# Ledger of designs, part 93: peptides against a protein of PDB entry 3OAK

Target 1, 145 residues: chain A of PDB entry 3OAK
Amino acid sequence: DDLEQYLDEKILRLKDEMNIAAQLDIDTLNKRIETGDTSLIAMQKVKLLPKVVSVLSKANLADTILDNNLLQSVRIWLEPLPDGSLPSFEIQKSLFAALNDLPVKTEHLKESGLGRVVIFYTKSKRVEAQLARLAEKLIAEWTRP

## One batch from the design tools (peptide; made by RFdiffusion4, then SolubleMPNN)

Design b1_p23_6_s1 (from b1_p23_6, 10 letters changed)
Fold by OpenDDE base, seed 2:
Structure b1_p23_6_s1 (fold): chain B 145 residues (1-145), chain A 23 residues (1-23)
Amino acid sequence: as target 1 above (145 residues)
Amino acid sequence: GLSKEEYEEWEKEAEELLKKAEA
């Protein structure tokens, strides 16, 4: 199917872009730690966030998103950074909101590794209370029998 | 579905992330 193939390619391109953005930010922060140059700022994920949010919010892309394991890239974006800090509040808020509206199933959590990261957000003292509560909600939904 | 064992594995891995973030 031409449309299905087109959508797959669209999501796979975004997945690649997300992975690259994450790695570039990691590289920037590692260099910041190594050199002590506090002028080095990781901005790649923030720059790409609007596009990510736009795609994740499209109901017609839900199946394509899940089938192509885009959640693996979401997981990467949510992980702690080299200096132990978390991604920006805006990234956290946007991604958790998107996850709340996706029909995520156990298999998707397994293949993406997202489950462990969301559990982390229920426990971290550096996470805003509102997002911790949302993380709890998601875990409760995903772990239902 | 998700088994108890599988969930516990996720929890252990989450704890490793906590160590990184809160060290």
Scores: peptide ipSAE 0.616, ipTM 0.938, DockQ to the pose 0.760
Fold by OpenDDE base, seed 3:
Structure b1_p23_6_s1 (fold): chain B 145 residues (1-145), chain A 23 residues (1-23)
Amino acid sequence: as target 1 above (145 residues)
Amino acid sequence: GLSKEEYEEWEKEAEELLKKAEA
């Protein structure tokens, strides 16, 4: 119906915006590495984060979020950057909090590739302990028989 | 559900991400 279509389009637009933000940040950091211009700062994801958090926190959007594989974009946002660094602590914290409240199922992890990335966060030595523990919790919940 | 093989694949891919991040 009209509402369903509206919500789908809304989420798909956000998904596209997230992907663009991620790519722009990647491009910025690659250029920073290439040129040595330390004035180049990757800020696109951070700028978009409030909108992402707002959407992810809305219970009425959960099904639309999961059905449209927005988690694929979440996965992209959590991946290591070209310089090997991780996304900002705020991004990590916000996204993990959102994931903790979403009714994520195995099928969503498969289609998004998010599972592998969260496992990464359980292993990385550069992840804050609190987030590593949360990642472990999520993996334990998602992998239950 | 998630099979053993699928989970192991995720772990393998996570290790690849680790290599990228720790390089």
Scores: peptide ipSAE 0.610, ipTM 0.937, DockQ to the pose 0.733
Fold by OpenDDE base, seed 5:
Structure b1_p23_6_s1 (fold): chain B 145 residues (1-145), chain A 23 residues (1-23)
Amino acid sequence: as target 1 above (145 residues)
Amino acid sequence: GLSKEEYEEWEKEAEELLKKAEA
């Protein structure tokens, strides 16, 4: 119906914005590596983060979020950057908090590729201990028999 | 919903991400 279509379009627009922000940050960091210009700072994801958090926190959008595979964009935001660094601690913390409140199922992990990325966060020594523990909690919940 | 083999594949792919982050 009209409401369902409206919500789908809202989530798909955000998904597109997230993907664009991620790519712009990747482009910025690649250019920084190539040119040595240390004034180049990747800020697009940070600028968009409040909007992402706002949407992910809405209980009435949970089904729409999962059905439209927004978790694929969440995965992209959590992946290591071209210089090997991780997204900011604030991005990590905000996204893991949001994931903890979503009714994520195995099928959503498969179609988004988020499972492998969260496992990465359980193993990386560059991740804060509190987030590594949260990642472990999520994996345990998502892989229950 | 997730087999042992599928989970092990995720772990293998996570190791590839580790290589990227630690390079």
Scores: peptide ipSAE 0.616, ipTM 0.938, DockQ to the pose 0.705
Fold by OpenDDE base, seed 1:
Order: structure tokens, then C-alpha cells, then sequence
Structure b1_p23_6_s1 (fold): chain B 145 residues (1-145), chain A 23 residues (1-23)
């Protein structure tokens, strides 16, 4: 199973990259708040987004994505930032679109914590209506008896 | 599947995120 091993490693590397990007953005925004330096811009997630979207869109990676709990990193990317803001609209839109096409099961939501975050997006007044509706759709599908 | 209690826990945690986001 050389292919399986290769795919596992690929996804785990991406997961690590996503986590690093998220932390760097958090650090940047915390420093911006602390210093008042408005030139500090959090851009690490945005820079990595194309790669994330590319991976999430590949059907042959679905099992590997879910088995390695990449959704935990997706959850992290969707969480509110230190300044109270949400990730960029493009990040939200891209990730929710990707989630809509993945065969996500309840167990994946539990182990990633993604369920609670998506519910948040159904309630937040800072979320675009189109994304709130998509979040509601996902929750409805995932919570079916 | 997801139990009612589990879903309610998610909702509670979502509310905490709402407070964080000031939404």
C-alpha cells in the first residue's frame, strides 16, 4: 500500500501546514492588538488556501482526509480570530463549498469539533447570508436520525 | 448517530464562540 502511505503523508503534511498558518495569523493579530501596528496583516491562511482547496476537492483523497482528521484543521481555520473577526470571506466560502462535497459523518464531526463551529456560522450575524444558509444545510444533513 | 445531548453540547459551545466573535 505505497499509495495509501503516500496519501496519508501528504494529508498529514497539509494538516501541519494549515495549523502553522492558523497560528501565525493568530500571532500576527495578537501583536497587532498589542502594539497598534496596523501594518501587521494576517495572510498566512489566505496564501495557503489554494492548496487546501485543491486537496479537499479531490475525490480520491476523501477517505484520507477524513481518516486523518484534516477537518480539525478546517475547524481551526473557521474559528473567530483574536480581534473578534472571522476568517476572510474567501476562506469561508471555499471551505464550506468543500465540506458540502465531502462524505462527512457524525464521527468526523465529533473528532474534529467541526460541528460546533458550523452551528456557530448558522447563528453569527457577521456571516454572509449565503454561507449561513449553507451552514444550515450541512447541519441538517449531518444531524439526520 | 448524534444524540440530543451531544447536539445540545455543540450548541452550547457554539454560543461560546459567538461571545468570542461578538456576534
Amino acid sequence: as target 1 above (145 residues)
Amino acid sequence: GLSKEEYEEWEKEAEELLKKAEA
Scores: peptide ipSAE 0.613, ipTM 0.938, DockQ to the pose 0.698

Design b1_p23_6_s2 (from b1_p23_6, 10 letters changed)
Fold by OpenDDE base, seed 2:
Structure b1_p23_6_s2 (fold): chain B 145 residues (1-145), chain A 23 residues (1-23)
Amino acid sequence: as target 1 above (145 residues)
Amino acid sequence: GLSKEEYEEWEKEAERLLEKAEA
């Protein structure tokens, strides 16, 4: 119906925006590495984060979020950057909090690749302990028999 | 559900990411 279509389009637009933001940050950091220009700062994800958090926190959008594989973009945002660094703590914290409240199923993890990235967060020494523990909680929930 | 094999695949990819992040 009209509402369903509207919500789908909304989520798909956000998904596109997230992907673009991620790529722009990657490009910025690659250029920083290549040129040594330390004034180059990747900020596109940070700028978009409030909008992402707002959408992910809305219970009425959960089905639309999951059905349109927005978690694939979440996965992209959580991956290590070209220099091996992680996204900002705020991005990590916000996204993990959102994931904790979403009714994520195995099929969503498979189609998004999010599972592997969250496992990474359980093991990385660069991750804050509180987020590592949350990642462990999520993995435990998602892999229950 | 998630099979053991599927989970192991995720772990392998996680290890790849670890190598990238901690190299």
Scores: peptide ipSAE 0.637, ipTM 0.943, DockQ to the pose 0.768
Fold by OpenDDE base, seed 1:
Order: sequence, then C-alpha cells, then structure tokens
Structure b1_p23_6_s2 (fold): chain B 145 residues (1-145), chain A 23 residues (1-23)
Amino acid sequence: as target 1 above (145 residues)
Amino acid sequence: GLSKEEYEEWEKEAERLLEKAEA
C-alpha cells in the first residue's frame, strides 16, 4: 500500500528529527553546565514542537504513530534534562494534550517506556498541578485491567 | 494488560527520574 508506506516514512522521519532535537538540547545544556556560558539555550525541541503537535493531532496517523513507536521519542522529550530541569511547560502541555487523544494501549507504553515517565509526572514537584492531574488521569486509564 | 510487577518496575524507574529532577 503506497499510502501506508508514505505515512510510515513520514512518521519515521519525524521520530528521527525528534531524537536529534532532544540530543542537541542535551548537548547544549551539558556544555552550558561545563562552561558556565549562560548564552547557551536549548531550543531545538521548542522549534520542532509545532510539527510534532500537528502530526500527533491527525487521526489518520494514529495507527502509524503507535505502530512505529513514536511514543518512544515523546518519552525522550519528556524526561528530565541534564541540569535537572524539565522540558518547557509548552512542550509538556502540548504532548500531554496529544496523548490524551491517542488510542494508547498498554503494549505501546511498554515498548516506548512512556508509562514510567508519565508516573514521574504524577509525582514531581516541578510539574504544574493541571498537568499532574492529567498525568494521573492517563495512568488510571492505561492501567485498567 | 499490565501486571503488578510490571507496574512496580515503572514506579521504580519513575523514582529514579524523580531523584534526577529534584537533586
């Protein structure tokens, strides 16, 4: 199926871009810590965020997103950064909103590691209350017997 | 489905992340 192949390639490209953006931000922050150069700002994920949100919001891409484990890249984006900080509030908010509308199953959480990260968001004192509540909602839904 | 043991593993990893973020 030509369409299926096209969509797979689209998602895999985005997955790669997300992983690269995450690594570049990590590298930037590590260098900032090492050198003390406060002009070094991690912006790669933020720059790519609109594209990520656009893709995650498309119902016709849901199966492709889940089948290609794009949630692994979402998990990476949500993890704490080298300086101990979390990704920007906008990244958190956008990704959790997108997750809320995806038909995520337990198997997807296992293969991506997203489950453990979302649990983290239910516990962290650095997370806004509204997002912590949403994280709790998602965990409750995903862990139902 | 998710077993109790699997969920506990997730919680353990979440605690590791918590230590990292709040260190």
Scores: peptide ipSAE 0.640, ipTM 0.944, DockQ to the pose 0.747
Fold by OpenDDE base, seed 3:
Structure b1_p23_6_s2 (fold): chain B 145 residues (1-145), chain A 23 residues (1-23)
Amino acid sequence: as target 1 above (145 residues)
Amino acid sequence: GLSKEEYEEWEKEAERLLEKAEA
């Protein structure tokens, strides 16, 4: 119906925006590495983060979020950047908090690739301890028999 | 559900990411 279509389109637009933001940040950092221009700072994801958090926190959007594989974009946002660094602590914290409240199922992890990235966060030395612990909690929940 | 093989694939990819982040 009209509402369902509206919500799908809304989430798909956000998904696209997230992907664009991620790519722009990647491009920025690659250019920074290439040129040595230290004034180049990747800020696109940070700018979009409030909108992402707002959407992810809405219970009435959970099904639409999961059905449209928005978690794929979440996965992209959490991946290491070209210079090997991780997204900002704020991005990590916000996204993990949101994930903790979503009814994520195994199929969503498979189609998004999010599971592998969260496992990465349980292992990385660059991840804050509190987030590593949360990542471990999520993996334990998602991989229950 | 998640098979043992699938989980191992996730771990393998996680290790790839780890190498990228901590090289």
Scores: peptide ipSAE 0.642, ipTM 0.944, DockQ to the pose 0.744
Fold by OpenDDE base, seed 5:
Structure b1_p23_6_s2 (fold): chain B 145 residues (1-145), chain A 23 residues (1-23)
Amino acid sequence: as target 1 above (145 residues)
Amino acid sequence: GLSKEEYEEWEKEAERLLEKAEA
């Protein structure tokens, strides 16, 4: 199935780009911590965010997104950074909005590790109340009997 | 699809992330 292969490759390319962006930002912040150079700013995830949002919003890509474990890259993007800070509010808000519209199942949470990170967002004092409430909603929905 | 034990493991990992972020 050429179409199926095309869609898989599209998602896998994005997954790779997301992972690279995350690593570049981590490298930037680690260097900032090491050198004290405050001019070093992590911008790669923010630059890629519009593309991520565009893909995650496509209803016809939902199965491909979940089957290729793109949520693992979403999890990586949501984790605390080396200095303990969180990704930008815009990244958090965009990704949680996208998650809210995806038919995420328990199996996807297990294979991506996303469940534990979303629980973190229900507890962190550094998370905006609106997103903490959304995180709680998602956890309740995903773990219902 | 998710046992109580598995959920508790997720919570434990979430606490680890909290320690990192709230420090």
Scores: peptide ipSAE 0.641, ipTM 0.944, DockQ to the pose 0.731

Design b1_p23_6_s3 (from b1_p23_6, 9 letters changed)
Fold by OpenDDE base, seed 1:
Structure b1_p23_6_s3 (fold): chain B 145 residues (1-145), chain A 23 residues (1-23)
Amino acid sequence: as target 1 above (145 residues)
Amino acid sequence: GLSEEEYKEWEEEANELLEKAEA
């Protein structure tokens, strides 16, 4: 199936781009900590965010997204940064909104590690209340018998 | 579905992340 192959490749490319963006931001912040150079700003994820949101919002890509474990890259983007901070509010808000509309199953949470990270967001003191509530909603839905 | 044991494992890992972020 040519279309299926095309979509798989599209998602896998995005997954790779997301992973690279995350690592570059980590590298930037580590260097910022090491050197004290406050001009070093992690912006790679923010730059890529519109593309990520666009893909995650497409219903026709849902199966491809889940089958290729793109949620693993979503998990990486949501993890705490080297300086202890969280990704930008916009990243958090956008990704949680996207997750709310995806048909995520328990198996996808296991293979991506996303479950643990979302639970983290229900507990963190640095998360906005509205997003903490959404995280709680998602966990409740995903852990239903 | 997700077993209680599996959820507890996720929660333990979440707590580890919490310690890293807020220690």
Scores: peptide ipSAE 0.626, ipTM 0.941, DockQ to the pose 0.794
Fold by OpenDDE base, seed 2:
Structure b1_p23_6_s3 (fold): chain B 145 residues (1-145), chain A 23 residues (1-23)
Amino acid sequence: as target 1 above (145 residues)
Amino acid sequence: GLSEEEYKEWEEEANELLEKAEA
């Protein structure tokens, strides 16, 4: 019980950090669009990525990750940015790799909205072929009858 | 499992994202 509570708190803190990082990057890019200041660079997600990858890759955290809907934050990180661009290739690659190893179920996709975003990655012309193929693989697995 | 209708809903929302990204 104590361990479970500790793990829950750990994941919830990361979830909060991820959401904040995403919003800060959005704010930066919106300001860049508004002002035309091309020196404004969104870096918060990139800075936090190593920590996110570390957590997502730990098998002992899988249940906690899924139960606390961390995938909602993953979904947010994968969404198109205000200027229509996608998150960095490294973010895409890392998150899709992590998703490939998680025991994601339909219920997790529903509560996070991640399913729709992954489908988007199967269709976007701005996505690298290797990641599009991985997205297709994931969708095929998640939509099996 | 995921029903065909549920998948279509996801796909529609994916298309909205696609429109945003490629506009």
Scores: peptide ipSAE 0.620, ipTM 0.940, DockQ to the pose 0.800
Fold by OpenDDE base, seed 5:
Structure b1_p23_6_s3 (fold): chain B 145 residues (1-145), chain A 23 residues (1-23)
Amino acid sequence: as target 1 above (145 residues)
Amino acid sequence: GLSEEEYKEWEEEANELLEKAEA
């Protein structure tokens, strides 16, 4: 119906915005590496983070979030950056907290590729211990028989 | 929902990502 279509469009717009923000940050960091211009700072994901958190926290949007594979964009935001670094601690913390409250199923992990990325966070030495433990918790819950 | 073999595939892909990040 009209409401369902409205919610789908809302999530798809956010998905697009997240993908654009990620690409712009990648472009900025690649240019920083290429030119040595240390004044180039990747800020697009950080600027959009409050909106992402707001949407992910709404229970009435959970089905729409999962059905439209917004988790694919969450995966993109969590991937390592061109210089090998990880997204900011705040981005990691906020997204893992949001994931912890979503009814994520195996099918959503498969279609988004998020499973492999969260496993990565259980192994990376650059991840804060508290987030590594949360990643372990999520993997255990998602892979429950 | 997820077989042991499928999980191992995810883990292998995670390891590839780890190698890329720590290279």
Scores: peptide ipSAE 0.638, ipTM 0.944, DockQ to the pose 0.750
Fold by OpenDDE base, seed 3:
Structure b1_p23_6_s3 (fold): chain B 145 residues (1-145), chain A 23 residues (1-23)
Amino acid sequence: as target 1 above (145 residues)
Amino acid sequence: GLSEEEYKEWEEEANELLEKAEA
């Protein structure tokens, strides 16, 4: 119906925006590495984060989020950057909090690739302890038989 | 559900990400 179509389009637009933001940040950091220009700062994801958090927190959007594989874009946002660094602590914290409240199922993890990335966060030495523990909690829940 | 094989694949890919992040 009209509402369903509207919500689908909303989420799909957000996916595109998230993917573009991620790529722009990657491009910025790659250029920073190549040129040594320290004035180049990757800020696109941070700028978009409030919108992402707002959407992910809406209970009425949960099904639309999961059905349209928005978690694929979440996965992209959580991946290590070209210089090996991780996304900002704020991004990590916000996304993990959102994931904790979503009714994520194994099928969603498979189609998004998010599972592997969260496992990464259980192992990385650069992840804050609180988030590593949350990652462990999520993996334990998601991998239950 | 997630099979043991599928989980191992995720873990292997996680390790690849680790190598990238900690290189």
Scores: peptide ipSAE 0.638, ipTM 0.944, DockQ to the pose 0.786

Design b1_p23_7_s1 (from b1_p23_7, 8 letters changed)
Fold by OpenDDE base, seed 1:
Structure b1_p23_7_s1 (fold): chain B 145 residues (1-145), chain A 23 residues (1-23)
Amino acid sequence: as target 1 above (145 residues)
Amino acid sequence: GLTEEELKEAEEYAEKLLEIEEK
């Protein structure tokens, strides 16, 4: 129906925006490495984060989020950056909180690749303990029969 | 849920990400 179409388009637009933000940050950091210009700061994901959190927190969007594989963009945002750093703590915290409240199923994990990135967060020594514990919780839930 | 094989594949990929983080 009209509402469903509207919601699909909304989520797909956000997905594109997230992917663009991630790529721009990658480009910025690659240029920073290449030139040594420390004034180059990757801020595109941080700028978009409030919008992402707002969407992910809406229960009425859960099906649309999952059906359109928005979790793929969430996965991309969580991956290590070219300089070896992780996304900001705020990004990590916000996204993991959102994931904890979504009815994520096995098929969503497969099509997004999110599972493998969350496992990374259970192993990384740079991840805050509170987020590592949450990552472990999610993995435990997703590996249940 | 995820099968043991799927979990193993995911863990292998996670190791690749750890290598990126460490360098």
Scores: peptide ipSAE 0.420, ipTM 0.887, DockQ to the pose 0.807
Fold by OpenDDE base, seed 3:
Order: structure tokens, then sequence, then C-alpha cells
Structure b1_p23_7_s1 (fold): chain B 145 residues (1-145), chain A 23 residues (1-23)
């Protein structure tokens, strides 16, 4: 129906925006590495984060989020950057909080690749302890029969 | 939930990400 179509388009637009933001930040950091220009700062994801958080927090959007594989873009945002750094703590914290409240199923993990990135967060030495513990909690839930 | 095979594959990918982080 019209509402379903509207919601799908909304989520797909956000998904595109997230992917573009991630790529722009990657491009920025790669250029920073190549040129040594320390004035180049990756800010696209941070700028978009409030919108992402707003969408992910809406219970009425959960099905649309999961059905349209928005978690793939969440996964992309959580991956380490070309310089080896992680996304900002705020991004990590916000996304993990959102993941904790979403009814994520095994099928969503498979189509998004999110599980493997969350496992990374259980192992990384640069992840804050509180988020590492949350990552462990999520993995434990997702590996249950 | 995730199968043992899927978990292993995920862990292998996580190791690749760790290598990127440590570069």
Amino acid sequence: as target 1 above (145 residues)
Amino acid sequence: GLTEEELKEAEEYAEKLLEIEEK
C-alpha cells in the first residue's frame, strides 16, 4: 500500500545516504593519508548520525529497516577505516544501542554481514569495555539455537 | 541462530578486520 511504499522508500533513501557518507569518509581519510593534509577530517557519518539514530529508534520502522537490509549499512558504518581507526565512539555507542533494541534475526545477520563485524568488536583492543560487553551480549543472543 | 560454520566464517572475517585495525 501507499504507506508501505513510503516507508520502504524512506529507508532505502537513508540506506543510500549512509553508504555515501561512509564512502566519502573513506575517501577523505585515504586522501589524508596520501597527501598528509591533516586538515582533512571525515565528518559525513557524524553529520548523518542523528537521522540514523532517529530512524533506528522507531518501533514502527523495525520491520521496514530489517526487510530492506538497512543493517548492511549499519555494518559498513561500524567497520574500521582505512587508517585503521574505528568510527567515533558516539557512532559505536548509538548503533549498538539501536541494535540491542531491534528484533534482529539470523536471516538479517546473514544478509547484512553484521554478525562478523560485531564479533570484531568483541576482540578489538580499541573498543571501550562497555561496548565490547554489549557486543558479546549480542553475539550470545544471535548464536542461540 | 547462527550455525557453527557461520560463526567460524564470521570470526575469520573479524580477524581480517583486526588486521586492518592493526596496520
Scores: peptide ipSAE 0.424, ipTM 0.888, DockQ to the pose 0.809
Fold by OpenDDE base, seed 5:
Structure b1_p23_7_s1 (fold): chain B 145 residues (1-145), chain A 23 residues (1-23)
Amino acid sequence: as target 1 above (145 residues)
Amino acid sequence: GLTEEELKEAEEYAEKLLEIEEK
């Protein structure tokens, strides 16, 4: 199916872009720590976020998103950075909103490692209460028999 | 859904992430 192949390639390209953005931000922050140069700012994920949100919000892409393990890249974006900071609030809010609307199954959690990162967000004292509550909701849903 | 064992493993990993965050 030409459409199916097109959608797969679209999601895989986004997945690659997300991974690159995450790595570039990590590299930037590591260099910032090493050099003390406060002019080094990690902005690659933030710059790409609108595109990520656009894709994750499309109902017709849900199956393609899940089948291609885009959630692995979502997990990567949610993990704490080398300096111990979390991704921007906007990134957190957008991704959790998207997760709440996706038909995530146990198999997707396992292949992406998303579950353990979301549990982290239920425990972190730096996470906004609104997002912590949403994380709790997601965990409750994913642990249902 | 996730088994109790899977949840426990996930929680242990989450604790490692908390250590990173709190450094």
Scores: peptide ipSAE 0.423, ipTM 0.888, DockQ to the pose 0.824
Fold by OpenDDE base, seed 2:
Structure b1_p23_7_s1 (fold): chain B 145 residues (1-145), chain A 23 residues (1-23)
Amino acid sequence: as target 1 above (145 residues)
Amino acid sequence: GLTEEELKEAEEYAEKLLEIEEK
């Protein structure tokens, strides 16, 4: 119906915005590596984060979020950057909090690739302990029979 | 939930990400 279509379009637009933000940050950091210009700062994801958090936290959008594979963009945002660094702590914290409240199913993990990135966060020595613990919790839930 | 094989594949990918992080 009209509402469902509206919500789909909303989520798909956000998905596109997230992907663009991620790529712009990657481009910035690649250029920083290439030129040595340390004044180049990747901040597109950080700028968009409030909007992402707002959407992910809305229970009425859960089905639309999952059906449109927004979690693929969440996965992209969580992956290491070209310089080997992780996204900002705030991005990590916000996204993991959102994931903890979403009814994520196995099919969503498969189509997004999110599971493997969350496992990475259980192993990385650069991840804050509180987030590593949350990552462990999520993996435990997702691996239940 | 995730099968044992799926978990293994996910862990292998996670290891690749760890290598990237440590470069």
Scores: peptide ipSAE 0.425, ipTM 0.888, DockQ to the pose 0.817

Design b1_p23_7_s2 (from b1_p23_7, 8 letters changed)
Fold by OpenDDE base, seed 2:
Structure b1_p23_7_s2 (fold): chain B 145 residues (1-145), chain A 23 residues (1-23)
Amino acid sequence: as target 1 above (145 residues)
Amino acid sequence: GLSEEELEEAEKYAEELLEIEEK
């Protein structure tokens, strides 16, 4: 119906925006590595984060979020950057908080690849302890029979 | 939930990401 179509389009637009933001940050950091220009700062994800958080926190959007594989874009945002660094603490914290409240199922993990990235966060020595614990909690939930 | 095979694949990928992080 009209509402479902509207919500799908909304989520798909956000998904595109997230993917673009991630790529722009990657491009920025790659150029920083190539040129040595330390003035190049990756900020596109941070700029878009409030909008992402707003959408992910809406219970009425959960089905649309999951059905349109927005979690793939969440996975992309959580991956290490070209210089080996992680996304900002705020990005990590916000996304993990959102994941904790979403009814994520096995099928969503498979189509997004989110599980393997979250496992990474249980192992990384650069991840804050509080987020590592949350990652562990999520993995435990997702591996239940 | 995730199967043992899926977990193994996920672990493998996580290790790859760890290598990237540590370079």
Scores: peptide ipSAE 0.367, ipTM 0.872, DockQ to the pose 0.855
Fold by OpenDDE base, seed 5:
Structure b1_p23_7_s2 (fold): chain B 145 residues (1-145), chain A 23 residues (1-23)
Amino acid sequence: as target 1 above (145 residues)
Amino acid sequence: GLSEEELEEAEKYAEELLEIEEK
């Protein structure tokens, strides 16, 4: 189906862009660590975030998002960075909001590794209480029989 | 949903991420 293929390609392009943004930020921070150059700022994910949010908010893209394992890239974006920091609060807030509205199933959690990262957010002392509670809610939903 | 074993594995991985965060 032409529409289905179009939507798949759209999501896969975004997935690629997300992965590139994550890697560029990692590279930037690694270089910052090794050189001490504090002018090096990781901003690629933040720049791409509006596009990510736009796609994740589209109800008609939910199946395509889940089928193409875009959640793997979401997981990558949520992981701690080389300097031990977390992604920006805006990234955390936006992605958790999007996750709360997606019909995530066990199979999607397994293929993306998202569950274990969300559990991390229930344990981290650096995570805002509001987001920690949302993470707990998601885990409770995903562990139901 | 996720089995108890899968949850335990996920929690173990989460602990590894916590160690990274504590750098």
Scores: peptide ipSAE 0.363, ipTM 0.870, DockQ to the pose 0.815
Fold by OpenDDE base, seed 1:
Structure b1_p23_7_s2 (fold): chain B 145 residues (1-145), chain A 23 residues (1-23)
Amino acid sequence: as target 1 above (145 residues)
Amino acid sequence: GLSEEELEEAEKYAEELLEIEEK
């Protein structure tokens, strides 16, 4: 129906915006590495984060989020950056909180690759303990029979 | 949920990400 179409388009637009933001940050950091210009700061994901959080927190969008594989973009945002750094703590915290409230199913994990990135967060020594624990919780839930 | 095989594949990918982080 009209509402369903509207919601699909909204989520797909956000997905594109998230992917673009991630790529722009990667490009910025690659240029920073190449030039040594420390004034180059990757800020595109941070700028878009409030919008992402707003969407992910809405229960009425859960099905649309999952059906359109927005979790793939969430996975991309959580991956290490070219300089070896992780996304900001705020990004990590916000996304993991959102994931904890979504009815994620096995099929969503497979099509997004989210599971393997969350496993990374259970292993990384640079991840805050509170987020590592949450990552472990999610993995435990997703591996249940 | 995720099968044991899927979990193993995911863990291998996680190790690749750890290598990136260590650089």
Scores: peptide ipSAE 0.367, ipTM 0.872, DockQ to the pose 0.819
Fold by OpenDDE base, seed 3:
Structure b1_p23_7_s2 (fold): chain B 145 residues (1-145), chain A 23 residues (1-23)
Amino acid sequence: as target 1 above (145 residues)
Amino acid sequence: GLSEEELEEAEKYAEELLEIEEK
C-alpha cells in the first residue's frame, strides 16, 4: 500500500545515505594517509548519526528496517576504518543500543553480515568494556537454537 | 540461531577486521 511504499523508500534512501557517508569517510581517511594532511577529518557518519538513530529507534519501522536490509549499512558503519581506527564511540554506542532493541532474526544476520562484525567487537582491544559486553550479549542471543 | 558453519565464517571475518585494526 501507499504507506508501505513510502516507508520502504524512506528506509532505502537512508540506506543509500549511510553507504555514501561510510564511503566518504573511508575516502577521507585514505587521502589523509596518502597526503599526510591531518586537517582531513572523517565526519560524514557522525553528521548522519542522529537521523540513523531516530529511524532505528522507531518500533513502527522495525519491519521495514529489517526487510530492506538496513542492517547491512549498520554493519558497514561498525567496521574498522582504513587507518585501523574504529568509528566514534558515539556511533558504536548508539548502534549497539539500537541493535539491542531490534527483533533481529537469523535471516537478517545472514543477509547483512552483522554477526561477523559484532563478533569483532567481542575481540577488539580498542572497544570499551561496556560495548564489548553488549556485543557478547547479542552474540549469545543470536547463537541460541 | 546461527549455525556452527556460520559462526566459523563469522569468526574468520572478525579476524580479518582485527588485522585491519592492528595495522
Scores: peptide ipSAE 0.366, ipTM 0.871, DockQ to the pose 0.828

